Peptides against a protein of PDB entry 5A53. Designs and how they scored, part 1

No score or structure here was measured in a lab: all are predicted.

Target 1, 230 residues: chain A of PDB entry 5A53
Amino acid sequence: LVENVKQALFIPGQSCNKNLHDIMVDLSALKKPDMKRFNRKNDIHPFEDMSPLEFFSEKNDCSLMVLMTSSKKRKNNMTFIRTFGYKIYDMIELMVADNFKLLSDFKKLTFTVGLKPMFTFQGAAFDTHPVYKQIKSLFLDFFRGESTDLQDVAGLQHVISMTIQGDFQDGEPLPNVLFRVYKLKSYKSDQGGKRLPRIELVEIGPRLDFKIGRIHTPSPDMVTEAHKKP
Unless a header shows other numbers, all headers, positions and changes below count from the first letter of the chain.
Peptide ipSAE is a variant of ipSAE made for these designs: the mean of its two directions, with the distance scale d0 fixed at 1.0 Angstrom where the peptide's residues are scored. Compare it only between designs on the same protein; published cut-offs may not carry over.
The geometry check fails a fold that doesn't show the stated peptide or that is severely misdrawn somewhere.

## One batch from the design tools (peptide; made by RFdiffusion4, then SolubleMPNN; aimed at target 1 L150; its pose is not in this set)

Design b1_p15_1_s3
Fold by OpenDDE base, seed 1:
Formats: C-alpha cells, structure tokens, sequence
Structure b1_p15_1_s3 (fold): chain B 230 residues (1-230), chain A 15 residues (1-15)
C-alpha cells in the first residue's frame, strides 16, 4: 500500500506580512516533507473566485492549501482549503490572534521529519457542532494523511492539542480554537531501582489561537465522491 | 449573530 500522503501548498496572499510569513514557516515545518511553499505573493480572494486555487491544486498536485492574508476585518487570516479532483471541497478562515508564539519562543528540541502527530481534541462541540466537526476533519486530514495501522505507537513524537476556548450556547459567537504542539519526552526515572519510563509533554510551538471566520461547506455530491474508497 | 447551523452544502457562511 503506497501511503498517498496529502501534499500541502502554502500560499502568501497579496496582503501577507512578516508575522503571517513566520507563522506559515513554522506551521509548514510540521508538514515536512509533504509541503510546498510559494515565495511570491499571489492576489487570491478564495470566497470571490476559487478558480486560481483549483489551478494551483492541479498544477502542484496538492489537495491541501493554506492562503495567508491580512485585512482590518480578517487580521492574520489562514484560509485552509481542501480539494477533491482538483475542485474546491471545503474552505475555512482561521484568524491567528495576536498572542501567537513561534518555534523560536520555545526551547529548541530536535524532531524527526515525517513522523505523524497524534491529535487530541477538547470540547464536545468537535463531535456535535458542524463547524467544529469540519475543523477536526480538516486538521486530522492535514497532518495524518492515510491511516496506516503500523506507524502509530513506535513513531509517536508529537501531540497536537486542539481545544475549544470555553462553553457556548446556540446563537453566541463561536469560541476560538486553541492550537498547541507538544513533544513527547521520555525520561529514565531511577526511582528505587525500578526504571519506570516517565513520559512528559513539552510544548514546542507554534502556539496559535484561531478565531473562526468564513466557511465554505462541501457539496453533497463531493461528500459522496470523497468518501468512496477507490 | 452567526447562524448556529452551518449553511447548506456548497454555501458560504461568515462567523
């Protein structure tokens, strides 16, 4: 079984700034080697015209895209796009709050490139609310690729934690999603001659708080086609 | 307020 890992394309928009560039570099480092970045800004407005993104999906053979834009209304905006058959499947705007931290803000820990992260989700809405279900699906699809049974335990190096920031009721503004990345560190604890392996989670970054913006949901026909296992 | 329910499939909603 050739693991068909989904490739990601990171695109700086016309309004991309230094902060967004740095966030793009750090987040894309977690997707190596299955990642491409553009060095040039592209004038793309995905909620007005999707055609440029469909063209980039096909030309680069990337079913995952992230567009980096910033405006007064949508500051530090990461538009996550998925394609199926090089057509737009879904899109979501996730705006990074100003309290973000880069990899440089944490203790540098070496990691092996290409190891798949384990995900943890905190908040019942990830299983019940359709927007948070889409976010859960997106991030699992973005970083896990195909579920290969055998790589799971022996290669566990990273944990990505996603938390809904507080409870909310129907009609209230959607809480932010707190994105955190941890490295599993094994310590040999010599307590009393029994070497119990102590595992600790060490935050390695980036630290991102995502505000939800615009969402494009998949067509019913594309949902059916995307769930057809070949 | 943003709609509590996502739009129909293929539509765009702002939150």
Amino acid sequence: as target 1 above (230 residues)
Amino acid sequence: PPPPIPPPSGEVVEY
Scores: peptide ipSAE 0.267, ipTM 0.759, DockQ to the pose 0.014
OpenDDE base, seeds 2, 3, 4, 5: peptide ipSAE 0.239, 0.228, 0.262, 0.221; ipTM 0.744, 0.740, 0.762, 0.742; seed 2 fails the geometry check

Design b1_p15_1_s4
Fold by OpenDDE base, seed 1:
Structure b1_p15_1_s4 (fold): chain B 230 residues (1-230), chain A 15 residues (1-15)
Amino acid sequence: as target 1 above (230 residues)
Amino acid sequence: PPPPIPPPTGEKILY
């Protein structure tokens, strides 16, 4: 079954600034060709009224959306939205810390557009804690691309690493999620006549540290419908 | 992890 690749829509909010625009450009480049990006600012407040996002989901045939907003309380905020049947399924606010790095801050490496990244998750909470489970599900869903039966190792160019920054106890603020992107480089090491392919991971960016904000979780009924295999 | 949400099937269930 060729699963249809989910399309992503990147939306600048009314409070979108230059830094958020640059982050949006770099993160959306990883989703090419399955990405649309608006050039105009839209006044959308998804935790107050979700109707504009549902309208954009249907009109653009996009089940993934990212809203770019910034305020004093929620600086550099990327709201990730998923829809099911063009209705809001879930939402999460991920605020980018000021220590971010853009693709321009790294050595320019050419990559083939449309190749699926591998994911690595560091932290037990990605498998146990509801919020980190949602983040793991979201990023896997966002970047999974076309289900090719042959994940041909030869087509593997990128690794996305997601790390929970430190341990935490119940009732403590949730640690940041460290987002890193690497390219696999194969070096032919001519060491002593045995051409062992050495694979190295080279960071290519962007580098984003996500602070977790507000969350909207799906209704039990929407979960059941979304898990029904066609 | 929960499976990826299936893409919206083009059936407009107009409620």
Scores: peptide ipSAE 0.017, ipTM 0.438, DockQ to the pose 0.024
OpenDDE base, seeds 2, 3, 4, 5: peptide ipSAE 0.012, 0.009, 0.016, 0.006; ipTM 0.455, 0.458, 0.485, 0.387

## One batch from the design tools (peptide; made by RFdiffusion4, then SolubleMPNN; aimed at target 1 D61 F84 G85 D141; its pose is not in this set)

Design b1_p23_2_s2
Fold by OpenDDE base, seed 1:
Structure b1_p23_2_s2 (fold): chain B 230 residues (1-230), chain A 23 residues (1-23)
Amino acid sequence: as target 1 above (230 residues)
Amino acid sequence: EEEELEKKLEEKLKKKYRKPVKV
């Protein structure tokens, strides 16, 4: 199965600021080479009118989009959009908390382009709660790339970690999702006749804490169509 | 907090890699 790597389009909204631009640059670097960025601001309100996003999806052949907006109510808002057949499938607002760190805040700037990241999810709700299931599905879909054999041979992988910040009950506000990126080094250590893999993690950034905002869920018909494997 | 998150992740990954790949 040639996994067609989904192309991502990063769109600065009208309210996009320098911080959001920097976050966009750093997050999109993880999606290279399967990423496009607009340099111009676009006045798009996806929860009011989805038509401009469907137009951009079709014109750029991108099934993944990220709209960068900021307001008093929705500061540092990244709206993640997926399309199917250039129609909106789902959307989710993920607001970046002010404690974010850029790639420049970390000493090891060496991104190996084209490595498929390993994902780790922490929190039972990623498998049970509808919103966190959507987030898990979105990020897995967003960062799906070609597995290079180089990852297994070099003992070097990128790890994307997503953690739900604490426990919550029904009716409580949804906890933030902690997004972290690590370089994983694996060493074969012979300790006492047991080959225990030695693992070293090094955070490489960006570091993003996502507050969950508005969500658009697909219609049952679109779910059925999108799961039809050709 | 970040160091604790990293340590928990390292432990999780160590446990994952210690599982013999079911051939």
Scores: peptide ipSAE 0.255, ipTM 0.756, DockQ to the pose 0.017
OpenDDE base, seeds 2, 3, 4, 5: peptide ipSAE 0.230, 0.236, 0.247, 0.249; ipTM 0.746, 0.749, 0.752, 0.752

Design b1_p23_2_s3
Fold by OpenDDE base, seed 2:
Structure b1_p23_2_s3 (fold): chain B 230 residues (1-230), chain A 23 residues (1-23)
Amino acid sequence: as target 1 above (230 residues)
Amino acid sequence: EEEELLEKLKELEKRKYRKPVKV
């Protein structure tokens, strides 16, 4: 089943700042070529009115959107939106902590555009807790690229690692999600006849720690429709 | 290969979290 690659639209909000712009540029580089960016700020408040996002989804044929906003309450906020049939499916606010690193903070490595990342998720809550399940689903959906039935291990260039920062109990604030990107580097080991390629991981950025904000969950009806395999 | 990569990822993550954020 060839799933169509989901297109992403990055939208600077009215309160978008330089840091968010830089983060947007770097994060969206991982989504190339399946990404559009607005160069102008748009006054969108998705938790007040979702209709402008639905309009942008349809107009740009993008089922993924990221709104970049910043306020005193929600600094460096990336609102991730998914649509189904150009209607809002889900939304989540992920606020980037001030300790972020850009691609420029790492050694520039050769990168092939359009290669599918491998994902790693660290933390049991990614499989059990509804919020972290949504985050896992979102990022897989966002960066999965073309579903080729070929597990082209040969095409594996990079790994996206997502880690829940520590344990938590019910009623406690949700720990941050640590977003890391690594390039796979293969070395020919000259040791003793078994040319087992030594694989090393090199962090390439961006490095983002996401604080979880507001969430919009899909209606049961939309969940059913979105999971209907054609 | 994937398991070895996952182990290396876990090790790298452990090493990164053990490095005190140089403030």
Scores: peptide ipSAE 0.032, ipTM 0.560, DockQ to the pose 0.016
OpenDDE base, seeds 1, 3, 4, 5: peptide ipSAE 0.047, 0.030, 0.031, 0.032; ipTM 0.606, 0.555, 0.566, 0.547; seeds 1, 5 fail the geometry check

## One batch from the design tools (peptide; made by RFdiffusion4; aimed at target 1 E3 T83)

Design b1_p28_1
Pose (drawn by RFdiffusion4):
Structure b1_p28_1 (pose): chain A 225 residues (1-189, 195-230), chain P 28 residues (1-28)
Amino acid sequence: LVENVKQALFIPGQSCNKNLHDIMVDLSALKKPDMKRFNRKNDIHPFEDMSPLEFFSEKNDCSLMVLMTSSKKRKNNMTFIRTFGYKIYDMIELMVADNFKLLSDFKKLTFTVGLKPMFTFQGAAFDTHPVYKQIKSLFLDFFRGESTDLQDVAGLQHVISMTIQGDFQDGEPLPNVLFRVYKLKSYKSRLPRIELVEIGPRLDFKIGRIHTPSPDMVTEAHKKP
Amino acid sequence: SVEEVKSGTSGDKAKTEAEELKEELEKE
């Protein structure tokens, strides 16, 4: 009854550069094998016209899309896009800070591609705040991959950790979201003692513009059998 | 709890491409 794994399409925008491309490559690796990359630049402006994104979603059968864009006003801009029936469901701009680390900045460890990641979300706002609820929903939907009734404990390899940069009060600017990836190591103490090793990429997301779905589309996208 | 967003599609084309890519990666 459940749908196939959602496919991601990574799309360099007209203003995409090498540094932003490196971020795309390393992040896209976490999506393997349910991912496709475009090589050319495309003149796409999602908050001016959504038509091209809906077109690419249909023709490539990708319900998850990431547009790469950079200007001084919005540097290292990653616009995450989800579609329902090839129409736009929601969008959010996540801009990467300059303190980012790539896979090259971390010791390369053995890594089995295609395993179900673990998730940990740190921050009360991930459950109550509309903006951060969307981000939690986005990254769960984006990277969880295959849904299954069976889990091999040996397959529990890595965790995707997302942390809000400190608590905050209403009216203040929204804190960044800290994207971290760790590999698990376990030792004997039955329950094992767990330690973590960072494998990257390391990304600090600055929150930009947001598009939310209409109530009608939410009804259809979240309809229950 | 967080509900998953449905794509509203079968996703068959993307499933085939992902299986092909998995096989190429396993040959490496």
Fold by OpenDDE base, seed 5:
Structure b1_p28_1 (fold): chain B 230 residues (1-230), chain A 28 residues (1-28)
Amino acid sequence: as target 1 above (230 residues)
Amino acid sequence: SVEEVKSGTSGDKAKTEAEELKEELEKE
């Protein structure tokens, strides 16, 4: 089953600032062409009322949404939302740390629109801890596009790296997730007449450190329904 | 500056892990 590429909707909240707008522009550039953005601010509080997001999901045919808000308690907050059948499946708040870098902060490299990134996930918690499993699942859904079994290394131009910032114990605050984007540069190095393929990773941005906020998990019934649809 | 982003990358855990991925991709 060719899963149709999930469409993303980026929504500026009422408290959306310039930094969040710039981050939204850069992050959404990685999702082109499968991305829509609202130009107007919308007063949405997804942890109080989810109905406006369900309405936007249906109206825009988007199963992925990102709400951009900022407050004193939740500065530079990106709420990532997934829907199933236009109903809220899950939500997670990811707050961008002030050390972020935009695409403009990096050397301009040619970006090919529509190429699928390879993902790397670093930290055992991505496979064991429920919150980091949700983050892994979310970012894979967000950027993998169509599952082509042709992981033809020849088509790989970008790597998205997601790293858990340090170790943690049960009951401790969850470490940040470091989001990095690299371009693969293939060079033929001529070492002694053998052209060895040399790959170089060049950071292209954006660079985002995500602090984990509030989470909404799907109901058991919705998990069962989401797994039944091929 | 773009240069500060380059110098700051040497201590970034995410870069080390991307280099490990690069080594995996060079073995395929």
Scores: peptide ipSAE 0.051, ipTM 0.626, DockQ to the pose 0.019
OpenDDE base, seeds 1, 2, 3, 4: peptide ipSAE 0.026, 0.030, 0.028, 0.036; ipTM 0.578, 0.610, 0.584, 0.641

## One batch from the design tools (peptide; aimed at target 1 D61 F84 L140 R144)

Design b1_p30_1 (made by RFdiffusion4)
Pose (drawn by RFdiffusion4):
Structure b1_p30_1 (pose): chain A 225 residues (1-189, 195-230), chain P 30 residues (1-30)
Amino acid sequence: LVENVKQALFIPGQSCNKNLHDIMVDLSALKKPDMKRFNRKNDIHPFEDMSPLEFFSEKNDCSLMVLMTSSKKRKNNMTFIRTFGYKIYDMIELMVADNFKLLSDFKKLTFTVGLKPMFTFQGAAFDTHPVYKQIKSLFLDFFRGESTDLQDVAGLQHVISMTIQGDFQDGEPLPNVLFRVYKLKSYKSRLPRIELVEIGPRLDFKIGRIHTPSPDMVTEAHKKP
Amino acid sequence: TLEELEEELTKLEEEKNAVPHKPVDPEDDE
């Protein structure tokens, strides 16, 4: 009854550069094998016209899309896009800070591609705040991959960790979201003792513009059997 | 029997491919 794994389409915008492209490549690796990359630049402005994104969603059968854009006003801009029935469901701009680390900045470890990642979300706002609830929903939807009733403990290889940069009060600017990826190591103490090793990429997301779905689309996208 | 089983499996795969992709709700997922 459940749907196939959501496919991701990574799309370089007109203003995409090499550094932003490196961020695409490394992040796209976490999505393998359910991912496609475009090589050319496309003049796409999601908050001016959503039509091209809906077109690419239909013709490539990708319900998850990431647009790469950079200007001085919005540097290293990653616009995450989800679609329902090839129409836009929601959008959020996540801009990468300059303190980012690529896979090259971390010791390369053995890594089995295509395993179900673990998730940990740190921050009370992930459950109560509308903006951060959307981000939690987005990244769970984006990287969880295959839904299954069966889990091999040996397959528990890596964790995707997302942390809000400190608590905050209403009215203040929204804190960044800290995206981290760790590989698990376990030792004997039955329960194992768990340690973590960072494998990257390391990304600090600055929150930009947001598009939310209408109540009608939420009803259809979240309809229950 | 083996050909009937292959036809049934092809049909189930086609039905699954027709299921729309829906966003995940964390509260439901928990």
Fold by OpenDDE base, seed 1:
Structure b1_p30_1 (fold): chain B 230 residues (1-230), chain A 30 residues (1-30)
Amino acid sequence: as target 1 above (230 residues)
Amino acid sequence: TLEELEEELTKLEEEKNAVPHKPVDPEDDE
């Protein structure tokens, strides 16, 4: 079974700034080799006209896209787009808070390109609330990560943790999603003269706090079609 | 939690080291 490796396209919008570019570089490094970046800025407004994104999806054979834009209302905005049959399936705006950290802010740990991350999701809403379900689905799909399979620790290099920042009630603003990346560090601990294996999670970055923005949900027909593809 | 995950990962690494590699019986390569 050739697991259809979903290719990601990172698109600088017209309003893309240096910080967003740096975030794009660091986040896209986790998607290597299955990632393409545009060097040119593109004037795309996905919630007004989706047709340019559908064109880019088809032309680049990318079912995942990330549009990097910034405005006063939507600072450091990463619009995550998924396509199915080169048509827009869903979209979500995730705005990076100003407290972000880049890979350069952490101790340089090399990671092997192409390894699947393990995902951890903290917050019941990832399994109950439609928006957080979409975020969970998006990130698992984006990185081809597994959420529960601890079986292959030997192949596991890194963990992506996603945490909902606090509790919320119906009608309240949706809490941020805290994105964290850890590398597994294996070492032997000396416990009472016995060298026992120990694994530690070392944060490697990037560190991103995502504020949820606008969402486009898939049509019922596209949901049905997407679930029919094995 | 991340701490619980570290503990689970540590246990799995201990179990992998404790399971003697069953010699792959050469008969399962048929």
Scores: peptide ipSAE 0.326, ipTM 0.675, DockQ to the pose 0.017
OpenDDE base, seeds 2, 3, 4, 5: peptide ipSAE 0.261, 0.034, 0.267, 0.031; ipTM 0.616, 0.561, 0.622, 0.380

Design b1_p30_1_s1 (made by RFdiffusion4, then SolubleMPNN; from b1_p30_1, 18 letters changed)
Fold by OpenDDE base, seed 2:
Structure b1_p30_1_s1 (fold): chain B 230 residues (1-230), chain A 30 residues (1-30)
Amino acid sequence: as target 1 above (230 residues)
Amino acid sequence: SEELEELLKKLLEELRSKIPSRPVDPEELE
């Protein structure tokens, strides 16, 4: 079954700056070949009017979108949008903290385009808390698609790690999500006649700490329709 | 940081558990 890999559209907003552009380039490189980028800024305010995003979803056949905006209140903001039937399913604002690192900040390691990353999630809230469940679902959907077949393990070249930065209680501000990308390096270790491959994780970037912003959740009806396997 | 090393260790252990016991030719992982 050729899984219909979800296509992503990266959209620079009107307030997109150099840092966001660089982040967009690096993050979108992980989604190749299933990615489009606009080279022009677009004046889109998704929490005010979603219609332009629905139009872009349909026009570009992209069920995933990322809007790059920056303001004093929402610095380095990446709005992640998912559509179902070219209608907005959900949205989440993830603001990149100033401590970000680009691919250029790491040793350039070659990676094969089109291989699916392995995901690791650290923090119980990814399975229990509705916001972190949405983030988990979003990133899995964004980079892996729906099915992780055992075949994806054979082609494993990189790991995406997502960590909730600390514990929190009900009513407290939601901790940041630490996004890290690692390449697997295999070393032939000839220890004791058993060639046990020594596997090491090497950070390759980008390194992004996401502050959670505004969220749009799907209607119960849209959830039901989206979970209906065609 | 020690925390990052511990996280990496856990990740490596999880990864080792998911990598099928077939000697994946190191060339297939590079």
Scores: peptide ipSAE 0.028, ipTM 0.537, DockQ to the pose 0.017
OpenDDE base, seeds 1, 3, 4, 5: peptide ipSAE 0.027, 0.022, 0.023, 0.024; ipTM 0.552, 0.519, 0.512, 0.521

Design b1_p30_1_s4 (made by RFdiffusion4, then SolubleMPNN; from b1_p30_1, 14 letters changed)
Fold by OpenDDE base, seed 1:
Structure b1_p30_1_s4 (fold): chain B 230 residues (1-230), chain A 30 residues (1-30)
Amino acid sequence: as target 1 above (230 residues)
Amino acid sequence: SEKEEEELKKKLEEERSKIPHRPVDPEEEE
């Protein structure tokens, strides 16, 4: 069974800066080998015209895209786009807060390229609130795809943790999503002749706090089509 | 938080317990 691993395309926008480029490099490293990056800046405004993204989706055979833009209103903005049949399914703006950490800020730990991360989601809103449900769906789809084989757990080297930063009520600004990446380290604890495998989590980066921006939700028809098993 | 890390460790142990214990090749421990 060839798992149709969804390919990701990382696109630097016209306003892409060094920080966004570095974030793009580090985040895209977690998606290797199933990742392409454009080297050229592209003037794309996905909430004004989606047609360039649909064209890039089809031309590159990528159902996942990430557009890197920055402005005063939307600093360090990563627009995550999913396509279905090369048409825009959904989009979400996730703005990286200035407190971000790159892989270079952590102890360099090598990990095998192509291993699927385990995900953890902290916050009830990931299961109840439509925006956080979309974020959960997006990140699972982006890094794991739809099928998790038990074999993926045997190769489990890293964990992605996504936490909603605090509680919120209806009508309040949506809390940030804290993105953290940990490597699993197995230690043999020699306590009294029983080697208990001790698992430690070591943060490896990147560390990203995502502020939620604009969202495009799929049409009910596209939801129905995307959930139709062939 | 430390508590979230402990819950994460517990979930990881639970998910690892579902994996048939194939011997982890000892060479990846360096």
Scores: peptide ipSAE 0.019, ipTM 0.439, DockQ to the pose 0.018
OpenDDE base, seeds 2, 3, 4, 5: peptide ipSAE 0.018, 0.013, 0.018, 0.017; ipTM 0.425, 0.399, 0.430, 0.427

## One batch from the design tools (peptide; aimed at target 1 L150)

Design b2_p15_6 (made by RFdiffusion4)
Pose (drawn by RFdiffusion4):
Structure b2_p15_6 (pose): chain A 225 residues (1-189, 195-230), chain P 15 residues (1-15)
Amino acid sequence: LVENVKQALFIPGQSCNKNLHDIMVDLSALKKPDMKRFNRKNDIHPFEDMSPLEFFSEKNDCSLMVLMTSSKKRKNNMTFIRTFGYKIYDMIELMVADNFKLLSDFKKLTFTVGLKPMFTFQGAAFDTHPVYKQIKSLFLDFFRGESTDLQDVAGLQHVISMTIQGDFQDGEPLPNVLFRVYKLKSYKSRLPRIELVEIGPRLDFKIGRIHTPSPDMVTEAHKKP
Amino acid sequence: SLLERLEELLEEKLE
């Protein structure tokens, strides 16, 4: 009954550069094998016209899309896009800070591609705040991959960790979201003792513009059998 | 049904 794994399409915008492209490549690796990359630049402005994104969603059968854009106003801009029936469901701009680290900045470890990642979300706002609830929903939907009734413990290899940069009060600017990836190591103490090793990429997301779905589309996208 | 699938998967892994 459940759908196939959602496919991701990574799209370099007109203003995409090499540094932003490196961020795309390393992040796209976490999506393998359910991912496609475009090589050319495309003049796409999602908050002015959504039509091209809906077109690419249909013709490439990708319900998840990431547009790469950079200006001084919005540097290293990653616009995460989800579609329902090839129409836009929601959008959020996540801009990468300059303190980012790529896969090259971390010791390369053995890594089995295509395993179900673990998730940990740190921050009460991931459950109560509308903006951060969307981000939790986005990254769960984006990277969880295959849904299954069976889990091999040996397959528990890595964790995707997302942390809000400190608590905050209403009215203040929204804190960044800290995207981290760790590989698990376990030792004997039955329960194992768990340690973590960072494998990257390391990304600090600054929150930008947001598009939310209408109540009608939420009803259809979240309809229960 | 889920237990039969699990047995089949374990048998395949032991081959």

Design b2_p15_7_s1 (made by RFdiffusion4, then SolubleMPNN; its pose is not in this set)
Fold by OpenDDE base, seed 1:
Structure b2_p15_7_s1 (fold): chain B 230 residues (1-230), chain A 15 residues (1-15)
Amino acid sequence: as target 1 above (230 residues)
Amino acid sequence: SEYEAKLAELLAKLQ
């Protein structure tokens, strides 16, 4: 079974700044080798006209895209886009809070490129609320792709943790999603003759708190088509 | 800590 790993394209928008560029570099490093980055800024407004993104999806053979923009209303905005058949499937704006940490803010740890992360999701809304369900689906799709082969457990190096920041009621603003990346460290514990491997998590970055912005949801027809296994 | 809770949850999933 040829692992159909989805390719990602990172696009700096016209309003992309140094902070967003640094965030883009660090987040995209987790998607290597299945990632492309544009070096030039592109004037794209995905919620006004999606056609440029569909063009880039097809031209670069990327079904995942991330647009980096910043404004007063939408500061440090990462628009995550998925395509199906090079047409827009869904979009979500995730704005990075100012308290972000880059990879350089953490102790450098050796990692193997191309290993798929394990995911942990904290918050019941990831399974029940439409917006958080989309976020969960997006990040799983972005970093794991379709084939969760059990063989990935033997090569488990990274854990991505996503946490909903607190409880919320209907009609309230949606809490932020806390994005954290950890490396698994296995220690040989010689304690008591049972070599139980002690596994510790070490945060490696980036550390991102996402504020949820605008969303584009797929049509029911596109959902049905995308779920049709070939 | 938030870290310890996540670690515990992770370890529970790996078991």
Scores: peptide ipSAE 0.030, ipTM 0.691, DockQ to the pose 0.035
OpenDDE base, seeds 2, 3, 4, 5: peptide ipSAE 0.024, 0.027, 0.020, 0.026; ipTM 0.638, 0.673, 0.614, 0.637; seed 2 fails the geometry check

Design b2_p15_7_s4 (made by RFdiffusion4, then SolubleMPNN; its pose is not in this set)
Fold by OpenDDE base, seed 2:
Structure b2_p15_7_s4 (fold): chain B 230 residues (1-230), chain A 15 residues (1-15)
Amino acid sequence: as target 1 above (230 residues)
Amino acid sequence: DELAARAAALAAAAA
């Protein structure tokens, strides 16, 4: 079964500002060509009413959505939504900290559109803590899909690094997730006629620190259905 | 950003 690449829809909310728009553009560039962006603001409040998102999922055939909103309480908020059968599967709010960097803040590097990034996750909680497990699942699903072919490694251009910012204990606020994007640069060093492969990672952006907000978890029934092979 | 640098180093080592 060749898994269909999941399509993403980026939606400016009513409170979307210039910064969020820029973040949206930059992050969505990594999802090309499997991405759509709305150019108009939509008054959507997914934690109050999910029906508009389900409608957009179906209408646009997108199982991934990102809603861009900003308020005093939830500044630079990216709500990541996944659907199954055009019904909401899960949602998570990830608020971008003010220290973000855009692609324009880094050296312009050309990349091939459509290449899947390699992911690295730093922090044990990505494998053990429900929230961070969801984040890990989300980002893997968002950029890779479910199937990774080894052949894709030969064309590896990008590494996405996700790091939990520090240790935390039960009852403490969840640390931010540091999102970093690197391009792999291969150099040939000529030392005495022997070419030594040298690989360097160059940050290309965007640079995002995600503060975790509200979460909607899937129902057990939807989990079962989503894992059924067609 | 030491954590990001470490992550990058780890990613480079895994490549």
Scores: peptide ipSAE 0.041, ipTM 0.750, DockQ to the pose 0.032
OpenDDE base, seeds 1, 3, 4, 5: peptide ipSAE 0.027, 0.027, 0.032, 0.028; ipTM 0.691, 0.663, 0.708, 0.699

